# Peptides against a protein of PDB entry 6KZJ, part 43

Target 1, 71 residues: chain A of PDB entry 6KZJ
Amino acid sequence: SPDLLSEVSEMKQDLIKMTAILTTDVSDKAGSIKVKELVKAAEEEPGEPFEIVERVKEDLEKVNEILRSGT

## One batch from the design tools (peptide; made by RFdiffusion4, then SolubleMPNN)

Design b2_p21_8_s1 (from b2_p21_8, 10 letters changed)
Fold by OpenDDE base, seed 1:
Structure b2_p21_8_s1 (fold): chain B 71 residues (1-71), chain A 21 residues (1-21)
Amino acid sequence: as target 1 above (71 residues)
Amino acid sequence: MSLELVMEILKRLLALEKKLK
């Protein structure tokens, strides 16, 4: 639905902002990421789009906890 | 770890956008 797409777009924009912050934070270490594999795995993620969005919201809460705690 | 998690979620959202369009 257009409402769901709008919500996804908003979350995407927020994550882009967080990515920009974390890439400038020298204390944050990151390993190698296989982009193609991540995208393919996401395409095969089970459930209807609204269910996937709910799981993403749960993961975003984890991000918030990490950022709030400074870990 | 934090950057990796954020990037993984971002990739999932990008894939989801393709499903919704």
Scores: peptide ipSAE 0.372, ipTM 0.846, DockQ to the pose 0.503
Fold by OpenDDE base, seed 3:
Structure b2_p21_8_s1 (fold): chain B 71 residues (1-71), chain A 21 residues (1-21)
Amino acid sequence: as target 1 above (71 residues)
Amino acid sequence: MSLELVMEILKRLLALEKKLK
């Protein structure tokens, strides 16, 4: 679904920004993401894409809660 | 911590993006 792909792409961009905020180390590799390894590890995640997106949204709420609490 | 959690979620989204293309 093009709508789902657009939503996933937007969420991805937001998470990249969050990664930059949470990364305090100034070293070359501190904020680097090994994309190829991450993709390989997640390709076996069960469920249809829409179902996985819904789980991601739930996990993002947890992230937001932690960020608001400062922990 | 929060950074690790964010990166794990990003991992899943990257895989999803590949599956959707």
Scores: peptide ipSAE 0.376, ipTM 0.846, DockQ to the pose 0.621
Fold by OpenDDE base, seed 2:
Parts: C-alpha cells; structure tokens; sequence
Structure b2_p21_8_s1 (fold): chain B 71 residues (1-71), chain A 21 residues (1-21)
C-alpha cells in the first residue's frame, strides 16, 4: 500500500532525527547506523505490515515518554 | 537506553519498508 509506505517512510525519517539528537558519542559504534545489518535482522518479524506499524506506534509512545522525562 | 530503543524501532521500520516495496 502506497499510503502505508508513506507512513513508514515518515516515521523512519523521524527516528533518524531522534537518533542524531540522542547520540552523544561521536564514535563509529555509537553514531553509526548499519542499515544493511539492521534490515537483515528484522526481515523475520512476523505479522502483516499494518500490524507491525501498530506495534511500532506503541513503541514510539514509550520513546516519547522517555524524551519528555529526560531520562 | 533511549538510543537503543530508537535504533531497534528504526530497524523494524527499515525492514517493513523493504517488505512494502
């Protein structure tokens, strides 16, 4: 679904921005995202795309809580 | 930590994006 793809792409962009904000270490390990490795590891995640998106939204709420608390 | 959680969610979205293409 193109609508779902657009939503996923937007959330991806937001998370990349959050990664930059949260990264305090300039080392390769802390500041680098190995996209190829991450994609391969997550290919086996079960469920339909829309179900996975809903789980991601729930997890993003946890991220927001952490960001608001500053911890 | 927060960074690890964000990276794990990003991982899932990257894989999902691949599934949708």
Amino acid sequence: as target 1 above (71 residues)
Amino acid sequence: MSLELVMEILKRLLALEKKLK
Scores: peptide ipSAE 0.377, ipTM 0.846, DockQ to the pose 0.645
Fold by OpenDDE base, seed 5:
Structure b2_p21_8_s1 (fold): chain B 71 residues (1-71), chain A 21 residues (1-21)
Amino acid sequence: as target 1 above (71 residues)
Amino acid sequence: MSLELVMEILKRLLALEKKLK
């Protein structure tokens, strides 16, 4: 779905920005992002794309809460 | 914790993006 793809792309961009902020804040010692491993793991994630997006949105809310509250 | 979580979600989105194409 092009609509889902657009939404995923936007969320991806937001997370990239957040990653940049967090890495600069805590120093770059975030281990080399094993992107390949994470991508493979995500490819095996069960559910339809829309369902996966909804779960990601829930996790993003957790991230936002952590960033806002500092907890 | 927050950085790790962000990176994990990013990975999931990258995989999802691949599935959608």
Scores: peptide ipSAE 0.378, ipTM 0.846, DockQ to the pose 0.604; fails the geometry check

Design b2_p21_8_s2 (from b2_p21_8, 9 letters changed)
Fold by OpenDDE base, seed 1:
Structure b2_p21_8_s2 (fold): chain B 71 residues (1-71), chain A 21 residues (1-21)
Amino acid sequence: as target 1 above (71 residues)
Amino acid sequence: EALKLVMEILKRLLALEKKLK
């Protein structure tokens, strides 16, 4: 659905921003190169789109815990 | 670590985006 696509696009943009923050090697643009490679290597994601999004949200919570705790 | 997980999530979202279009 267009609403789900919009949500995915928003999360994608947020993650790109996070990638830039977490990448320390900004001079060699290592993070940018890796993102470009992800686009090319992205395979079919199994499962229903809404289920995939829910799993992504669970993994985002794991990211938040790592950033909050520092470990 | 956080960066690795973020990159994996991003990859999955890119795959999902292709699926939705």
Scores: peptide ipSAE 0.669, ipTM 0.928, DockQ to the pose 0.639
Fold by OpenDDE base, seed 5:
Structure b2_p21_8_s2 (fold): chain B 71 residues (1-71), chain A 21 residues (1-21)
Amino acid sequence: as target 1 above (71 residues)
Amino acid sequence: EALKLVMEILKRLLALEKKLK
């Protein structure tokens, strides 16, 4: 689904930005290197795409909660 | 922590993106 692909791409981009913000490595390329590693390591994700996205959104809420509360 | 979780989610999204293409 192109609509779902667009949503996934947007979330991916947001997470890449978050990675850059959250990383403590002073190297400008540290986040990029780590993301590149993830690209290579990314295997098949089991399950229906829509359900995977819903689970991802739930996990993103966990991230947001950590950032808001510090815990 | 947040960064670890972000990276894990990103990995899953990358895998999903490959699946969708």
Scores: peptide ipSAE 0.668, ipTM 0.928, DockQ to the pose 0.645
Fold by OpenDDE base, seed 2:
Structure b2_p21_8_s2 (fold): chain B 71 residues (1-71), chain A 21 residues (1-21)
Amino acid sequence: as target 1 above (71 residues)
Amino acid sequence: EALKLVMEILKRLLALEKKLK
């Protein structure tokens, strides 16, 4: 659905920004280079789209835990 | 680490985006 596509697009944009923040080597733009690689390597994602999004949100919680604890 | 996990999630979202289009 268009609503789900919009949500996915928003999450993607947020993650790209997070990648830039977390990438320590800003001079070589390592994050941007690796994102381009991911675009080419992106394969089929099995399962219902809404279920995939929920799993992604669960994994994002893990990211938040790492960032909050520093480890 | 966080960057590795973020990159993996981003890859999955890119795949999902292709699925939705």
Scores: peptide ipSAE 0.669, ipTM 0.928, DockQ to the pose 0.642
Fold by OpenDDE base, seed 3:
Structure b2_p21_8_s2 (fold): chain B 71 residues (1-71), chain A 21 residues (1-21)
Amino acid sequence: as target 1 above (71 residues)
Amino acid sequence: EALKLVMEILKRLLALEKKLK
């Protein structure tokens, strides 16, 4: 659906921003280069789109937990 | 590592985006 596609696009953009924040490489384009490689390597994601998004949200909570605790 | 997880999630979203288009 167009609503789901919009949500995915927003999440993607937010993650790209997070990548820039978390990247420790001194080179300005290190994060961008890694993202570019992901685009090329992106393959089919099994499962229903809505279910995939819900799993992604669960994994994002794990990311947030790591950032809060430092571990 | 948070960065590693973020990159993996991003890859999945990119795959999903292709599936939706």
Scores: peptide ipSAE 0.668, ipTM 0.928, DockQ to the pose 0.631

Design b2_p21_8_s3 (from b2_p21_8, 10 letters changed)
Fold by OpenDDE base, seed 2:
Structure b2_p21_8_s3 (fold): chain B 71 residues (1-71), chain A 21 residues (1-21)
Amino acid sequence: as target 1 above (71 residues)
Amino acid sequence: EALELVMKILQQLEALEKKLK
């Protein structure tokens, strides 16, 4: 779905911004994260789209908990 | 920590994009 692709793209953009906020690295590479390299280096297949979405949801909840609690 | 999780999510979304194309 092109609409879903657009949503995914928007979320990626938001998360890249979050990465910049969360990182304490001040190196020149701090603002440059190559996500595709991480995917290629991954040992396991992420699974089907719905399964990936569920994992994203779970991890987002964990991020929310950490940011809310500060721990 | 949060940064690692965000990076993991980015990885997941990249994989999702590939699946959707």
Scores: peptide ipSAE 0.645, ipTM 0.941, DockQ to the pose 0.667
Fold by OpenDDE base, seed 1:
Structure b2_p21_8_s3 (fold): chain B 71 residues (1-71), chain A 21 residues (1-21)
Amino acid sequence: as target 1 above (71 residues)
Amino acid sequence: EALELVMKILQQLEALEKKLK
């Protein structure tokens, strides 16, 4: 739905901001963020939309744990 | 680490957009 697409787009923008915060001045683990390029370079995300959403939720929870605990 | 996971999520969201269109 267009509402879901809008929500996904908004989440992408928020995560790009987080990427800038998480990138240190000495970090070589991240260059310029080209998300579409990353998608092309890797295998397409397996599964239907619902399965992708569940993986996103799982990874977001892990990010939350790391940021909360520092580990 | 957190940065790697955030980048992975971005990739997942790109894939999701593609499947929703």
Scores: peptide ipSAE 0.645, ipTM 0.941, DockQ to the pose 0.685
Fold by OpenDDE base, seed 3:
Structure b2_p21_8_s3 (fold): chain B 71 residues (1-71), chain A 21 residues (1-21)
Amino acid sequence: as target 1 above (71 residues)
Amino acid sequence: EALELVMKILQQLEALEKKLK
């Protein structure tokens, strides 16, 4: 779905911005993340699209809780 | 850690993007 692909791309961009906020590194490369390389290095089976979406939702909730509580 | 989780999500989205193409 082209609509879903667009939404995924937009979310990636937003999370990259969040990474820049969360990182303590002040170097020029602080915001440069090679996501594809990390995926390959992990050699993790991501599962089918729906399963990935559910994992994303779960992890986003955890991020939200950490940022809200500081723990 | 929030940063680790955000990076994990980015990995997941990259995998999702590949599967949708």
Scores: peptide ipSAE 0.644, ipTM 0.941, DockQ to the pose 0.640
Fold by OpenDDE base, seed 4:
Formats: structure tokens, C-alpha cells, sequence
Structure b2_p21_8_s3 (fold): chain B 71 residues (1-71), chain A 21 residues (1-21)
């Protein structure tokens, strides 16, 4: 779905901004994160789209918990 | 930690985009 692709792309941009906020690294590479390169370096994500979405939701909740509680 | 999870999510979203294309 093109609408879903657009939504995913938008979420990526938001999370990249979050990454910049969360990182304390001030190296030259800190200003730009290459997500595509990280994906290539890592094992392929298993599962079909719905399963990936569920994992994303789960991990986002964990992020929320950490940021809210500090733990 | 949170940063690691955010980076993981980004990887997942990249995989999702690939599967949706």
C-alpha cells in the first residue's frame, strides 16, 4: 500500500530525529545515521509485514517505558 | 537501552518497506 509506505517513511524520519536526541556521540558521523547500512550489516528481519508491525509496536512500547521511567 | 531499540525499529521499518514494495 502506498499509504502504508508513506506512513512508514514518515515514522522513519521521526525515529531518526529521536536517535539524534538520544545519542550522546558528538563524532562527525553522529549527525547522520545510515539506517540502510545498518540493515545490510545485520541479519534480515524475519516475518511478514504484519509480524514486523507487531514487533515495532512492542519495541516502541519498550522505548516509551524507558523514556518515561528512566529504566 | 532506548537508543538501541530505536535503531532496531528503524531496521525493522526498512525491512517492512522492502516487503511492501
Amino acid sequence: as target 1 above (71 residues)
Amino acid sequence: EALELVMKILQQLEALEKKLK
Scores: peptide ipSAE 0.645, ipTM 0.941, DockQ to the pose 0.686

Design b2_p21_8_s4 (from b2_p21_8, 8 letters changed)
Fold by OpenDDE base, seed 1:
Structure b2_p21_8_s4 (fold): chain B 71 residues (1-71), chain A 21 residues (1-21)
Amino acid sequence: as target 1 above (71 residues)
Amino acid sequence: MALELVMEIYKRLLALEKKLK
């Protein structure tokens, strides 16, 4: 759905910001290259979109816990 | 590490985006 696509787009934007914080190389060119590489390397993920999003949200919470705890 | 997990999640979202479009 368009709403789910919008949610995915927002999540991607958040992840790019997190990546910028976590990477030591924050140059635009390096960032662009990394994104392009990720796009090329993106593998098809089977399953229903809603279930995929829920799994992603769970993994994002794990990331948040790691960032809060410093581990 | 957190960065690797973030990048993997991003790849999954790219795959999902392709599925949605």
Scores: peptide ipSAE 0.606, ipTM 0.916, DockQ to the pose 0.605
Fold by OpenDDE base, seed 2:
Structure b2_p21_8_s4 (fold): chain B 71 residues (1-71), chain A 21 residues (1-21)
Amino acid sequence: as target 1 above (71 residues)
Amino acid sequence: MALELVMEIYKRLLALEKKLK
């Protein structure tokens, strides 16, 4: 689905921005996503695309809870 | 931590993109 692919692409962009916000280490390596390694390491995600997206959204809520609490 | 979780979610989205293409 092209619409779902667009949504996934947007979520990736948001996560890159979140990475920049979350990293407090001044090191060039710290907090940076190594895309090349992640692409190679990306295993097959089980389930239908819609189901996977819903699980991702649930996990993003966990991230939001951490950010909200400051923990 | 949140950063590690974000990176893992990003990895999962990469896997999803492969499934969608």
Scores: peptide ipSAE 0.605, ipTM 0.915, DockQ to the pose 0.639
Fold by OpenDDE base, seed 5:
Structure b2_p21_8_s4 (fold): chain B 71 residues (1-71), chain A 21 residues (1-21)
Amino acid sequence: as target 1 above (71 residues)
Amino acid sequence: MALELVMEIYKRLLALEKKLK
């Protein structure tokens, strides 16, 4: 689905931004995800695409809670 | 901890992206 693909792309971009916020390093590697390594390591995600997106959104909320609370 | 979670979620999105194409 092109709609889901667009949403996934947007979430990926948001995660890259979060990485930049969370990293304390100032090197060239800082603020970026090692995409090359993650692409190679990415295994097939079980379930229907829509269901996977919903689970990802729930996990992103966990990240947001950590960022808001600091714990 | 948050950074590790972010990276894992990103990896899952990459897998999903492959599934969508």
Scores: peptide ipSAE 0.607, ipTM 0.915, DockQ to the pose 0.613
Fold by OpenDDE base, seed 3:
Structure b2_p21_8_s4 (fold): chain B 71 residues (1-71), chain A 21 residues (1-21)
Amino acid sequence: as target 1 above (71 residues)
Amino acid sequence: MALELVMEIYKRLLALEKKLK
């Protein structure tokens, strides 16, 4: 689905922004290098696309909780 | 760590993109 692809693309962009916020290192390379490693290591995740998106949303909520607590 | 979790989520989204194409 093109709509789902667009949603995934937007989520990826948001995560890159979050990475920039969470990294205390001002160097661009720290985040960029790790992203490249993730691209190479990307393996197929089991499940239907909708199920994967739901699990991603659950884990994003965990991220939000960590950020709110400061830990 | 939030950063580690964010990166894992990103990796999963990359895998999802491959599945959708």
Scores: peptide ipSAE 0.605, ipTM 0.916, DockQ to the pose 0.649

## One batch from the design tools (peptide; made by RFdiffusion4, then SolubleMPNN)

Design b2_p22_1_s2 (from b2_p22_1, 11 letters changed)
Fold by OpenDDE base, seed 4:
Structure b2_p22_1_s2 (fold): chain B 71 residues (1-71), chain A 22 residues (1-22)
Amino acid sequence: as target 1 above (71 residues)
Amino acid sequence: SEALDLTLEILKRLEALEKKLS
């Protein structure tokens, strides 16, 4: 659905920002972060889009917990 | 770091999902 696509797009943008914060890359090529257009194993992730989003949110919480706990 | 690795993996999954939804 368009609403789900909008949510996914927003999450993606937020994660790009998080990646910029978490990365320790100081190379001269450390400009805008973009995902290379390749065939990815993620394309084989099973389930309906809304189910995938819920699993993504669970994994995002893991990231947040790591950041909060410092572990 | 684990946080970075997870973030990158989630980003890949969202990219794939965005492609499927478009």
Scores: peptide ipSAE 0.541, ipTM 0.917, DockQ to the pose 0.592
Fold by OpenDDE base, seed 3:
Structure b2_p22_1_s2 (fold): chain B 71 residues (1-71), chain A 22 residues (1-22)
Amino acid sequence: as target 1 above (71 residues)
Amino acid sequence: SEALDLTLEILKRLEALEKKLS
């Protein structure tokens, strides 16, 4: 749905900003950071798009835990 | 760092999902 696509796009942009912070790069290049795309042969994250988003949110919490612990 | 690696992986997953939704 358009609403779900918008949410995914916003999350992606937020993670790009997080990536810039985690690399300790405080330059204005935060919004231009890209991740190399890899195609996994005969492999795809299972589930409907909404379910994938929920799993992504769970994994993002793991990142937050690491950041809070300082590791 | 682990946090950075996870962030990059999540970003990759979202990019794949974005393509799927468009």
Scores: peptide ipSAE 0.537, ipTM 0.917, DockQ to the pose 0.542
Fold by OpenDDE base, seed 5:
Structure b2_p22_1_s2 (fold): chain B 71 residues (1-71), chain A 22 residues (1-22)
Amino acid sequence: as target 1 above (71 residues)
Amino acid sequence: SEALDLTLEILKRLEALEKKLS
């Protein structure tokens, strides 16, 4: 759905910003970091789109926990 | 870092999903 697409697009933009912060490269190119789709598993991830989004959110919490704990 | 690696992988998954939804 267009609403889900909008949510995914917004999440992607936020993660790009996070990537720039987490990298040691602070060049002007950091804000334009692009991740190549080299993982076929991502394209073949099972489940409906909304189910994939929920799994992504769950996995994103792992990132948040690492950043929050500092370890 | 692990946080960076996970972030990059999640980003790849979202890019794939974005293409599926388009």
Scores: peptide ipSAE 0.540, ipTM 0.915, DockQ to the pose 0.581
Fold by OpenDDE base, seed 2:
Structure b2_p22_1_s2 (fold): chain B 71 residues (1-71), chain A 22 residues (1-22)
Amino acid sequence: as target 1 above (71 residues)
Amino acid sequence: SEALDLTLEILKRLEALEKKLS
């Protein structure tokens, strides 16, 4: 759905910003980070789009826990 | 870092999902 696509696109943009914060690249290029398109796995992630989004949110919590604990 | 690696992996999954929804 268009609403779900908008949500996914917003999450993607937020993660790009997180990548810029988390990167250890301190070169002069650090002011503007480009995220390369990663090679996609041959096997698609199973489930309906809304189910995939929920799994992504669960996995994001793992990232948040790492950032919160500093480990 | 682990946080960065996970973030990049999740970003990859969202990009794949965008293609499914487009």
Scores: peptide ipSAE 0.543, ipTM 0.917, DockQ to the pose 0.560

Design b2_p22_2_s1 (from b2_p22_2, 12 letters changed)
Fold by OpenDDE base, seed 3:
Structure b2_p22_2_s1 (fold): chain B 71 residues (1-71), chain A 22 residues (1-22)
Amino acid sequence: as target 1 above (71 residues)
Amino acid sequence: SDLLKKALGEVLYLLKLNLSLL
């Protein structure tokens, strides 16, 4: 489903942001330039890390539902 | 679809990656 694909893409983006928050190595060797940009964006928004974590918690349940339903 | 399967695989990979960084 296009809706599921869009939602999964959003989940992936949030997870990439979490990766940026959790890693101290933002070099091209460890990640893409996009990850480096997400690190900077997260640092400029004090509430962003917490908000991302909360979104990922919701995303985990959605992923589980997709896997269980097979849709 | 193959596209959805690939996207889900990437999500699962990122979940594992993030867990490894904790």
Scores: peptide ipSAE 0.206, ipTM 0.803, DockQ to the pose 0.181
Fold by OpenDDE base, seed 2:
Structure b2_p22_2_s1 (fold): chain B 71 residues (1-71), chain A 22 residues (1-22)
Amino acid sequence: as target 1 above (71 residues)
Amino acid sequence: SDLLKKALGEVLYLLKLNLSLL
């Protein structure tokens, strides 16, 4: 469903932020998320990694609801 | 932290659950 794709896309975006925090790969590809910006934001706010995980959890709950409903 | 570990565990659980629903 379009709702599922949209929500999974949001989850992917949040997971990419987590990946940027946890990995040493700070290289950016054209048209991709600026990893340096994500790393900088995470360093400035000590709670940011946890907050991103919470967003991913919320994303997954939305995905679960969509899958259960079949929309 | 314990909070982070708990949250990550919940994410992993939800991923597994959703995979089972696909």
Scores: peptide ipSAE 0.206, ipTM 0.761, DockQ to the pose 0.071
Fold by OpenDDE base, seed 5:
Structure b2_p22_2_s1 (fold): chain B 71 residues (1-71), chain A 22 residues (1-22)
Amino acid sequence: as target 1 above (71 residues)
Amino acid sequence: SDLLKKALGEVLYLLKLNLSLL
């Protein structure tokens, strides 16, 4: 469904942010991904890592809800 | 769809990658 695709796409973006937080490499080695910018943004906000994890959890719950409901 | 399938593949890859970084 379009909702499933949307939620999966959002989850992907949040996971990219998690990757930036967890990596020590700030190089932009992935196309169209500004890893360095994401790392800097995450470092400037002390609550950002936790907030990203919570968003990923919510994304996963939404995906599961869509799959279970069939909508 | 093929688009959804591709997106799911990318998500699975990123999940695995993030787990490897912990």
Scores: peptide ipSAE 0.268, ipTM 0.827, DockQ to the pose 0.185
Fold by OpenDDE base, seed 4:
Formats: sequence, structure tokens, C-alpha cells
Structure b2_p22_2_s1 (fold): chain B 71 residues (1-71), chain A 22 residues (1-22)
Amino acid sequence: as target 1 above (71 residues)
Amino acid sequence: SDLLKKALGEVLYLLKLNLSLL
């Protein structure tokens, strides 16, 4: 459903922010991961690592609810 | 849908990536 797709997209965004935090000392030349882009995305909507994790948990719960309800 | 499958794949990739960085 469109709601599920939206929730998955939000989860993806939060995970990108987590990646940016965890890759602060990682080379921007490693693989397909562009650290500069990830850091930029994280800085546009800043949040403490804990807050981001909590949002991911909430996103997962929303996905579960959507799957269970079929909406 | 194909879009949903793709999005879920990307989420799973990011989960794996973040776990590898911890």
C-alpha cells in the first residue's frame, strides 16, 4: 500500500542518518557509500543517535502494524 | 509491488550496513 511504502521510505531515511553517524571516520572513497551525502542528509535534520534509533524502532512498529492490518 | 520490494531491499541493506559499522 502507499502507506507501507511511505513508512519504509521514512525508515530508510532514518537508517541513512544512522549510517552518517557511524561513518564519521570512514573514507568517502569506500565502495558505493558516499559519506559526504550521508552526512549532509543527517545535518539537514539533526538528531541524537538515540533519537534516530527510537525513530527507527517506531518505523518498524508502524511497518508491522501495516502488514498485520493489511492497510 | 516492485517499488515496495525495492524499498524493502534498500532498508535491509542499510540495516546490514549499520550493523557492520558497530
Scores: peptide ipSAE 0.197, ipTM 0.798, DockQ to the pose 0.171

Design b2_p22_2_s2 (from b2_p22_2, 11 letters changed)
Fold by OpenDDE base, seed 3:
Structure b2_p22_2_s2 (fold): chain B 71 residues (1-71), chain A 22 residues (1-22)
Amino acid sequence: as target 1 above (71 residues)
Amino acid sequence: SDLLKKELAVVRYLLEHNLKLL
């Protein structure tokens, strides 16, 4: 759905910002990612897209906690 | 959609990548 696409796109943008915070390596850019290979790998992930997004959101919360608290 | 799949794949990559950087 368009709502899910918007949510995923927002998550992508947030993660790009996080990458910039976590590394100073400017050569490691999202634009250089081999998307076709990633899509192929994603086909192996279980669950519908919404379910996958929910799992990603859970993982993001863990990342945010680590960044905020250091633990 | 194909676009959703592509974006989700990138999100998964970035998440895993950032975890490695922590």
Scores: peptide ipSAE 0.561, ipTM 0.921, DockQ to the pose 0.506
Fold by OpenDDE base, seed 1:
Structure b2_p22_2_s2 (fold): chain B 71 residues (1-71), chain A 22 residues (1-22)
Amino acid sequence: as target 1 above (71 residues)
Amino acid sequence: SDLLKKELAVVRYLLEHNLKLL
């Protein structure tokens, strides 16, 4: 779904911004990411893409709580 | 799609990476 792709792309951008805040190291750029290995890992993850996105959203909520509370 | 899978893989990587930085 193009809508799901757009949502995932926005999530990626948000996470890139978070990375920039959490580290001063800029070596881990998107162009250096071993995408082929990551795709293989994603294919092994159970669930349809929508379900995986929902799990990511749940994890992001946990991250938000850590950032908000410091714990 | 393959593009969706690739983008999702990057998202998962970045999420796990950022968790390690917290």
Scores: peptide ipSAE 0.560, ipTM 0.921, DockQ to the pose 0.501
Fold by OpenDDE base, seed 5:
Structure b2_p22_2_s2 (fold): chain B 71 residues (1-71), chain A 22 residues (1-22)
Amino acid sequence: as target 1 above (71 residues)
Amino acid sequence: SDLLKKELAVVRYLLEHNLKLL
């Protein structure tokens, strides 16, 4: 759905910002991304997109916990 | 949609990448 796409796009933008903070070289990221491999991996990911997004959100919370506590 | 799949692929990559940077 467009709502889910908007949510995913926002997560993407947030993660790009995080990458810029965490790495000294943001250009290497874009150059090394293999879109074909990533899309293939996404297609093999079990569950409907909504369920995948829920798993991503849970993983993002783990990232937040690491940033908050250092562990 | 294909666009959603592509965006999710990038999100998953960036998430795993950032976890490695932490």
Scores: peptide ipSAE 0.558, ipTM 0.921, DockQ to the pose 0.507
Fold by OpenDDE base, seed 2:
Structure b2_p22_2_s2 (fold): chain B 71 residues (1-71), chain A 22 residues (1-22)
Amino acid sequence: as target 1 above (71 residues)
Amino acid sequence: SDLLKKELAVVRYLLEHNLKLL
């Protein structure tokens, strides 16, 4: 759905910002990502896109807890 | 859609990449 695409796009932008904060490698650019290989990997991930997004959200919560607590 | 699949692939990559940077 358009709403899901918008949500995923927002997540992508947030993660790009996080990468910029966490990385010490200034040459690590998003434009170098091998999308074809990533798409192939995503095709093997079970579930519909909305289910995948929910799993990503769960993982993001774990990341947020680590960043907040430092542990 | 193919676009959604591509965006999800990038999201998954970035998430895993950021975990490695923590």
Scores: peptide ipSAE 0.557, ipTM 0.920, DockQ to the pose 0.513

